# Designs tried in a protein design run: peptides against a protein of PDB entry 4CIC. Part 165

Target 1, 148 residues: chain A of PDB entry 4CIC
Amino acid sequence: KVSTKGHYGVQAMFDLAQHFGEGPVSLKSIAERQGLSEPYLEQLIAVLRKAGLVKSVRGAQGGYILAREPRDIKVGDIIRVLEGPIAPVESVSQDDPEHSLKFDFSVTKSVWEKVKKSIEEVLDSITLADMLKDAEEAQMAQGYMYYI
Target 2, 147 residues: chain B of PDB entry 4CIC
Amino acid sequence: KVSTKGHYGVQAMFDLAQHFGEGPVSLKSIAERQGLSEPYLEQLIAVLRKAGLVKSVRGAQGGYILAREPRDIKVGDIIRVLEGPIAPVESVSQDDPEHSLKFDFSVTKSVWEKVKKSIEEVLDSITLADMLKDAEEAQMAQGYMYY

## One batch from the design tools (peptide; made by RFdiffusion4, then SolubleMPNN)

Design b2_p24_5_s1 (from b2_p24_5, 17 letters changed)
Fold by OpenDDE base, seed 2:
Structure b2_p24_5_s1 (fold): chain B 148 residues (1-148), chain C 147 residues (1-147), chain A 24 residues (1-24)
Amino acid sequence: as target 1 above (148 residues)
Amino acid sequence: as target 2 above (147 residues)
Amino acid sequence: KILTLPWLEEEDKELLEKIKELTY
C-alpha cells in the first residue's frame, strides 16, 4: 500500500509532468488542480526537491518544474523518496522488542520479500511519461464516448 | 505492505500447516513457537476461524487445525481475511473528507490498481504448501552447512 | 515511515496498543 504522502506525491509529480516544458508551475496552481492543501504540498515538494526530482525556479513566474524528463522519473523513484524503501511488512516500532516482528521466520520473510520485489518491479516499470500517455488515452476514450 | 496482523496471521497459519495431519494444536503451543502473545493469537484465530480457514477442535486434546489442506490455502486468502481487500493506497480515514484521496484522478488510480493487482498475483501464487516446501528446503540447506 | 498498510484498521492499532499496555 502507498501512503497518502506517496499518493499525493505522485499526483503532484504527475501535475508537474503534465506541465513539463511549459515553465515553472506555482504550488498554488498544483494544489488547486490536484485538490491538495498548499501547506501539505509545500512539504511534499520540499522532500521531492531535496531528492532532486523537482527544481525550484525563482522570479515573478517562479515555481517548480520536474528536474528530469517525465520518462526519466519512475513512480518507484517518487515512492522511495517520499516513503523510503519499500518494505513488505510494517516494522513494528523498535520500542517493543518483544513484539518486534521476529523476521527470523525465514519463510514468512521470503513471502514478504516476494511481495516487495513485485511492488518494486511494478513501480519501477511505470514512468511519469507512461502516466501522461495513459491520461491522453483516457481523454481520447472519453472524447469518443461523447461523440457516439 | 502487510500489517502486523497479516504477518502474524500468516505465521500462525504456517504453524498450523507444519502440524497439518498431526491433529489439533493449542494456541499456547503456536504462540510459543511463533513468538506471539497468546491473547493476540486468540484474536487472530477467531478471525481466521470465522472466515473458515481454521477449525476449532474441542476436547482434552483440543485446539486448532487448518480447515483446508495447505495447498488449498493461499497467502492471499489469509491476507484478505485478516486485512480485508488488498487496497493499493491508504484509505484516509473517513474523518477528513477534504483529504479523502479523491481517487478521481484516474491515472494515479490506475497506477495503484496495477500495484494492487501485482500484490494479489504474488500472494495468490503462494500457498501454505509452497511455504512448507520452502521451509524444508531451507532446513536441508542449513543441515548441509553443519555436516 | 514505512509504507504502512492502511489495512491496519484503527482497531488493530488499538489492539496493538492494548497488547503493549498489557506487556508493560
Scores: peptide ipSAE 0.021, ipTM 0.717, DockQ to the pose 0.101; fails the geometry check
Fold by OpenDDE base, seed 3:
Structure b2_p24_5_s1 (fold): chain B 148 residues (1-148), chain C 147 residues (1-147), chain A 24 residues (1-24)
Amino acid sequence: as target 1 above (148 residues)
Amino acid sequence: as target 2 above (147 residues)
Amino acid sequence: KILTLPWLEEEDKELLEKIKELTY
């Protein structure tokens, strides 16, 4: 499962992709459009910026931009930055090594590895450019439904 | 992601699959073999029994058996019983409908639906019989490394 | 800080805590 952090991170990155080439976007404007709290978005953007997916632009028209073109950012890249490695099973916290559920059961481990691989393949197959295209197609489909 | 409940549920069901046709297995024996607490396993088995994946056998040699053949139980069936519908994104709990993150963002929803579909396809492609076969192949491979 | 993935249902956390208490 993807956490709320991963979900909102993809949403914020998609908003930046929609404005790619238009200049810097304020966090306030992203928060308003995406229904996010501005303080929460600041934390997400800080992580994404540190990972080199987002750039901060300074000045009176300052804000954030994608650090790379939408085609060069996979959904998988965003998730890995925000969540770390994609895990299909929740690891019980590292804090109890004795009760670290050593998923030592080789067969069940193989099932979860297959799930992991499948998730990675999907998320690595989707770029922000693909998401933009899907959004345009959806808008066109809505437009056609209003003209018929 | 699969919860601890889903993981242990698959493990317990696999143990029952390994003993399929040998008669009822005690919860104690499953717990010992799988490294599970017996009380936790009782809760899992209760859910699996209610869903008709496991049967209770009464008597002095009582215990549990698979309700169906290993080939007729998908990993996806076990997960759906224990976790409900496979969701790729954590739903913020139903308790705050106002802060229910309506993932109303159509494009992000489509991404998560693709992930969901992929997980479902994987889990529905694996039966307990497939897991048994994989275990046998792994044992054979270990046996060949010791010779 | 292990990102507490929120879908460990509180019930699973409580059960894990109870299991820890029974093993001490």
Scores: peptide ipSAE 0.020, ipTM 0.701, DockQ to the pose 0.041; fails the geometry check
Fold by OpenDDE base, seed 5:
Structure b2_p24_5_s1 (fold): chain B 148 residues (1-148), chain C 147 residues (1-147), chain A 24 residues (1-24)
Amino acid sequence: as target 1 above (148 residues)
Amino acid sequence: as target 2 above (147 residues)
Amino acid sequence: KILTLPWLEEEDKELLEKIKELTY
């Protein structure tokens, strides 16, 4: 599963991908287009910038750009930056050591590892370029429905 | 991702699968073998029973049994019962309508639907019978390392 | 419809905390 952070992070990165090559985009404009709060977006962008997925451009026409081409950024890369390693099972908080039931049951662990692997494979198979293509195809399909 | 509830639910169901055909198993014995608290297990079993995955047997040798054969219970069935529909992204609680950011972005939704489908396919491909077989194979492999 | 499973809410809090830690 992906958190709200992961979801909004992918949305913000996708917005930057849509404007890739047009120059820097302001956080305000991203927030408005994606329906995000600007303060929340600032936090996401700070993490993404620190991880080297986004660059800040300074000046009067400053803002943010993708640090790499959309084809070179996987959805999995964004999620790993925002959420850390994709875990199949929620870690029970370390604070209850008595209920730190050692996930010692090898067979059940194997099930969750299979789920993890499957999620990783999916997210690593999708780039921001793939998402751009899917958006373009959806827009074309919608255009054809209005002309019929 | 699977919650602790889903994880422990699968463990409890797997324990019942290991004893399938031996008669009813007490909650106490499941709790002891799986390292679960008995009160927590009671809550899980109540949900699983209501969903028809587990049956209660009454009497002096009473307890719980699987309601179906291990091959007829998918891990996905257990998870759907305990946690509801497998969802790729958390819904922001309906209670904050202003921050109900309309996931109106069709493309991002498609990504999460692909993740969902992948999880469902994995969990629906694994039965309790498959888990029993995997456990048996692991035990055999361990036996061969000692000889 | 973002498919929310109820059990991720606790992870979202933990991730929120981890992201706060990464931002400082």
Scores: peptide ipSAE 0.020, ipTM 0.719, DockQ to the pose 0.065; fails the geometry check
Fold by OpenDDE base, seed 4:
Structure b2_p24_5_s1 (fold): chain B 148 residues (1-148), chain C 147 residues (1-147), chain A 24 residues (1-24)
Amino acid sequence: as target 1 above (148 residues)
Amino acid sequence: as target 2 above (147 residues)
Amino acid sequence: KILTLPWLEEEDKELLEKIKELTY
């Protein structure tokens, strides 16, 4: 399951991809378009910037841009930055030694590793450029439905 | 991400699969072998029983058995029973209308639906019988490493 | 905490709390 943080992070990155090459976008404008709170978006963008997926541009028309082309940013890259390494099972924190579920049961661990691998493969197969293309195709399909 | 509930549910079902055909297994014995608390296991087994994946056997040698053969129980079936439908994204509960993430953004929704489908396909491709086979192969491989 | 299923985290917390209450 993707966290709300991962979901919103992908939305914010997709918004930046839609404006790629048009110059810097303000956090306010992203927040308004994506239905996100601006303070929450600031936290997400700070993490994404630190990871080198987003750049800050200074000036009167300052804001944020993608640090790389949309084709060079996978959904998996965004998720790994925001949520860390894709884990199939919640590791109960090592801090409670009594309930440290020794995930030592090799067979059940292998099931979850297969799930993890499948999720990683899917998320690494989708770029922001693929998402842009899917959005364009969806808009064209809606446009045709209004003209019929 | 699979919950602790899903993880332990699969462990408990796998323990019952290892004893399939040997008669009913006590919850205490499952809990001891799998390193689970007995009260927690009772709750898991109650859900699994209600869903028809496990049967309760009464008597002096009472306990639980798989309701079907290990080959007829997918890991996906266990997860769906314990956790409900596999969802890729946290639906923020509809109860906070201001933070009701209108999942209306079709493109991002499609990404998560692809993830969901991939998880379902993996979990539906693995049976308790496949897990038994993998365990046997792992034990044989360890046995060969000791010689 | 990467991919968390929401119903999973809440049920796990509730179950962990119930387990704690039963062990006391």
Scores: peptide ipSAE 0.021, ipTM 0.713, DockQ to the pose 0.110; fails the geometry check

Design b2_p24_5_s2 (from b2_p24_5, 19 letters changed)
Fold by OpenDDE base, seed 2:
Structure b2_p24_5_s2 (fold): chain B 148 residues (1-148), chain C 147 residues (1-147), chain A 24 residues (1-24)
Amino acid sequence: as target 1 above (148 residues)
Amino acid sequence: as target 2 above (147 residues)
Amino acid sequence: KILTLPDLKEEDKELLEKIKKLTY
């Protein structure tokens, strides 16, 4: 389950990707298109900006743009910025003396590490450019369904 | 999200796997070995039992056993029972009329569906028998560090 | 009584919260 923060962060970044090359997008316009509260979006954008995924443009036509091309931003990059590192499972401190408890803990930990790695691999395999392409394909498919 | 329920459920099931073939294990003994509260474990075991992953044995030497061999229980099976279906991203109700919102929503949904599928594939690739094997290998590796 | 999960070691809580963040 992607946190609401991760979910909306990917939505906001995807909105910026759709408008990439069109100039700065206002937070208001992103909020309206994505069904987000503007104050919440401000918080997300602040984090994304600090991480260097988004740039702020000042002026009357000011707003936000992607700091990199959509192909150079992975979904994993967005999630890592918003959620923090999918932390390496901190090594359970060696100090608990009962061998059995440590062992069961280590195996269960390994399962979750495998899950984590798989999530990271998936999220790192998807760029904003891939999402844009999937979007275009979906729109074409819908367009074809209206003509049949 | 593996809930605390999922996490401890896997621990409890793994404990039962370690004792598979040794007879019924008491909830107290599982709770002690796994560092779980007995009342919490009772709730987990009740769900796992209802799902047919665990059996209750009655009597003075009563307790719980795995309902199937460790090789026949996937971690994914345990998680699905405890957390419910890794919820298909709730289909955002088709009823929001603005085409653009539906589209962005669909693409984002597809990303999460891919993540979900990947999680399911991983969890379905790991059995309690695999966990037992990993356990034995880890114990051997620790034993070799002491010699 | 909402059975308070035994205090997961802080590490386990963090892992679970992270897994929770990933799977929500």
Scores: peptide ipSAE 0.116, ipTM 0.717, DockQ to the pose 0.046; fails the geometry check
Fold by OpenDDE base, seed 1:
Structure b2_p24_5_s2 (fold): chain B 148 residues (1-148), chain C 147 residues (1-147), chain A 24 residues (1-24)
Amino acid sequence: as target 1 above (148 residues)
Amino acid sequence: as target 2 above (147 residues)
Amino acid sequence: KILTLPDLKEEDKELLEKIKKLTY
């Protein structure tokens, strides 16, 4: 599962991808378009910036841009930055060692490793450029339905 | 991600699979072997029983058995029973409706649907019989390293 | 449908809520 943080992070990165080449985008405008809390988005953008996926631009046209082209950013890269390594099983908090999943059960571990690998392969197969293309195709399909 | 509930549920079902054909297994013995809390296991088994994956046996040799052969129980079946439908994104608790993921964003939704499908395909491709085979192969490999 | 385990002890509910929060 992807957390809410990962989900909103992908939305914010996709918004920046849609505006790639148009110059810096304000956090306010991203928050408004994506239906995100601006304070929450600020926290996400801070993490993404620290990871080098987003760049801050200063000045009168200040804001944020993607640090790389949309084709060079995988969804998996965004998720790994926001959530860390993709884990197939929810990590029981270190705060309850008695309820720590004894991952020592080799056979169940192998099941979860297969799930992990599958998730990683999917997320690493999708770029922000692929998402842009999918959005364009969806808009064209809607446009054709209005003309019919 | 699979929850702790799903994880322990798969462990408990796997323990029952290892004893399939040997008769009923006590919850105590499963809890001891799997390193689970017996009260927690009792709750898991109650759900699995209600879903028809486990059967309770009464009597002097009372306990639990798989309701189906290990080959007829997918890991995906266990997870769907314990967690419900496999969701690629964590459901924000209904207690904060303001933070409900607006799944209305079509493109991001499609990404998560691809992840969901991939997880479902993996979990539905693995049976308890496959897990038994993997365990046997692992034991043989360890045995061959000792000989 | 959140499977409310109706018969969970309060401690087990708290554990489930902690697990849910760790999932956030």
Scores: peptide ipSAE 0.017, ipTM 0.686, DockQ to the pose 0.030; fails the geometry check
Fold by OpenDDE base, seed 5:
Structure b2_p24_5_s2 (fold): chain B 148 residues (1-148), chain C 147 residues (1-147), chain A 24 residues (1-24)
Amino acid sequence: as target 1 above (148 residues)
Amino acid sequence: as target 2 above (147 residues)
Amino acid sequence: KILTLPDLKEEDKELLEKIKKLTY
């Protein structure tokens, strides 16, 4: 489940990546660009800041910046911070003695564990820098479509 | 989260795979073995039957069977039937002129499309026959722990 | 304050709900 929280968290982090090196960005400006409510963004940023992915800058030109370079932040890092570990297999408590049900449950569980692992691998393979590059490539492709 | 529907659907299909070649299995017996309510299983089986993954057999020894061999049924096939397509890439209609918001949305969308594709690839790589083999291997491993 | 989800297009809501159903 990329929760709504995960989705908008990645979107907000991507906005901060686009402005990386330009100085601190106000929550209001991020909210406006990303179509987010400012109160919702405040909650997301508070979590991301506590996890050390975002830094607050104080002053007249205060706001938020990425705490690390875009290349050093994986999408998986953002999701883990916002949603927690991509569901720990709730250890179905061992104590129900009927042997047969445990076995079938184990095989079906292994399917979902494989799915989980694949999701983690994909999310850990994508950085904010990769997203910035994909954005640049898409913008170039759109620019060429208007000149033909 | 694999929906409860997807989870129990795969479990019910796996039960039918374990009994493949033994003849038709009653919904009651599947429900009992898998810890499912019979009414819930009836709803799942109705969908799976309509999709041609399960066949109803009529008669005194009536019940349900897999409509195809376990090797010819992917976990992905079961999930697509029960949950629908793992979200089709709906073509974002080109017409909304605010260029900037669409662009950021496009990149974030591409991340989720990559995740979706990876899920589909995994689910399409696992058949009910693979699950049967994994079950047999796990049973053998448990058997060796008792000797 | 009820966090009003931005009006994700119904399609995007369905995608998110499907991703939510597929991912724990």
Scores: peptide ipSAE 0.105, ipTM 0.711, DockQ to the pose 0.029; fails the geometry check
Fold by OpenDDE base, seed 4:
Formats: C-alpha cells, structure tokens, sequence
Structure b2_p24_5_s2 (fold): chain B 148 residues (1-148), chain C 147 residues (1-147), chain A 24 residues (1-24)
C-alpha cells in the first residue's frame, strides 16, 4: 500500500513535471492545483528537496523545480524517498514484542518478497514523463469526445 | 502493503494446509506453532470460517480444517477475505474530507491501479499448495546443508 | 458470497478498524 504521503508526493512531483521548463513554481500554486494543504506540501517538498528530486529557487520568481528531467524520475524513486523501502507487510511497531511479526517464517516471507518485487517493478517502470504522456493522451481523448 | 492481519491470516491458513488430511487442528496448536496470540487467531479464524475458507469441526477431536484443498486456496483469496479489496493507496479515513484522496486525478489513479493489478496477480498466482511445496523444498535444502 | 463488512459483528468491525489503523 502507498501512504497518503506517497500519494500526495507523486501528485506534487507530477505538478512540477507539468511545469518543467517553465521555471520555478510556488508551493501555493501546487497546493491549489492539486487540492493539497500548503503546510503539508511544504513538508513533502522539504523531504523531496533533501533527497535531490526537487530544487529550490530563490528570488521574486522563486519556488520549486524538478531537480532532474521527468524521464529521469521514476514513481518508485519518489515513493522510496517519502516512505523508505517498499515494505510488503506493515512493520508492527517494535514496541509490542508479542506482536512483532517474526518474519522468521521463511515461506510467508517469500510470498511478501514476491509482492514487494512486483510493486517495485511497477513503480520503477513508470516515470514522470510517462505520466505526462498519459495526461496528454487523456486530454486529447476528452477533446475528441466533446467534438463528437 | 499487507496488514498484520493478512500476514497472520496467511500463516494460520498455511498451518492448516500443512495438516490438511490429518483431521481437525486446535486453535491452541496453531497459535503455538505460528507464534500467534490465541485470542487474535480466534478472530482471524472466525472471519476465514464465515468466508468459507475454513471449517469448524465439533467434538473431542474438534478444531479447524481447510474448507478446500490447498491447491484451491490462493493467497489472494485469503487477503481479500481478511482485508477486503486490495487497495494500492491507503484510504484516508472518510472523516477528514480535506484529506480525502480525491482519486479524481486520472493519471495518478492509473498508477495505483497498475500497482493494484500487479499485487493481485502475484497473490492470485500463489496457492497454499505452492507454499507447501516451497516449504518442503526449503526443508530439503536445509537437510542437505547439514549433511 | 463475499462477506461484506456489514455482516461482521460490531466487535469484529472495531477490531478490524483497529487492525486497519495499525495497518493503515
């Protein structure tokens, strides 16, 4: 499962991809377009910036830009930055040793590792450039439906 | 992500698969072997029973059995019973409308649907019989390392 | 029949929600 943090992080990164090459985008404008809380977005962007996926630009026309081209940023890269390693099973909090998922059961572990690998493969197969293309195709398809 | 519930549910179902054909297994014995809380296991088994994956047997040698052969139970079936539909993104609680993941963004939705499909395909490709085979192979491999 | 959440006892729902909160 992807957290809300991962979801909103991908949305914010996709917004920055849509504006790639147009210059810095304000957090406010991203928040408004994506329907995100600006304070929450600020926290997400801070993490993404520290990971080198986003750059901050200072000045009157300051804001944020992608640190790399959209084709060079995988959805998997965004998720790994925001959530850490993709865990197939939720880590039971260390504080309840009785409920510590002793993943010591080799066979069940192998099932979850297969799930993990599958998720990683999917998320690493999708770039922000692929998402841009999908958005353009969707917009064209809608345009054709209104003219018919 | 699979929940703790899903994880323990698969463990419990796998334990029942290992004893398939040997008769009913007590919840206590499953809990002991799998390192599970017996009260927690009782709740899991109640759900699995209602879903028709497990049968209760009454009597002095009563307990639980798989309702189907191990080959006829997918891991995906167990997870869907315990967790419901595999959601790729955590549903933000309906109580915070401001944080309602408006999945209205078509492109991001498509990403998560691809993830969902991939998870479903993996979990539906693995049966309890496959898990039994993997366990046997692992035990043989360990046996060969000790000789 | 896929047992929908409505068919669970309230205790089972609350536990499911607690487990969901631990999981979600």
Amino acid sequence: as target 1 above (148 residues)
Amino acid sequence: as target 2 above (147 residues)
Amino acid sequence: KILTLPDLKEEDKELLEKIKKLTY
Scores: peptide ipSAE 0.018, ipTM 0.693, DockQ to the pose 0.026; fails the geometry check

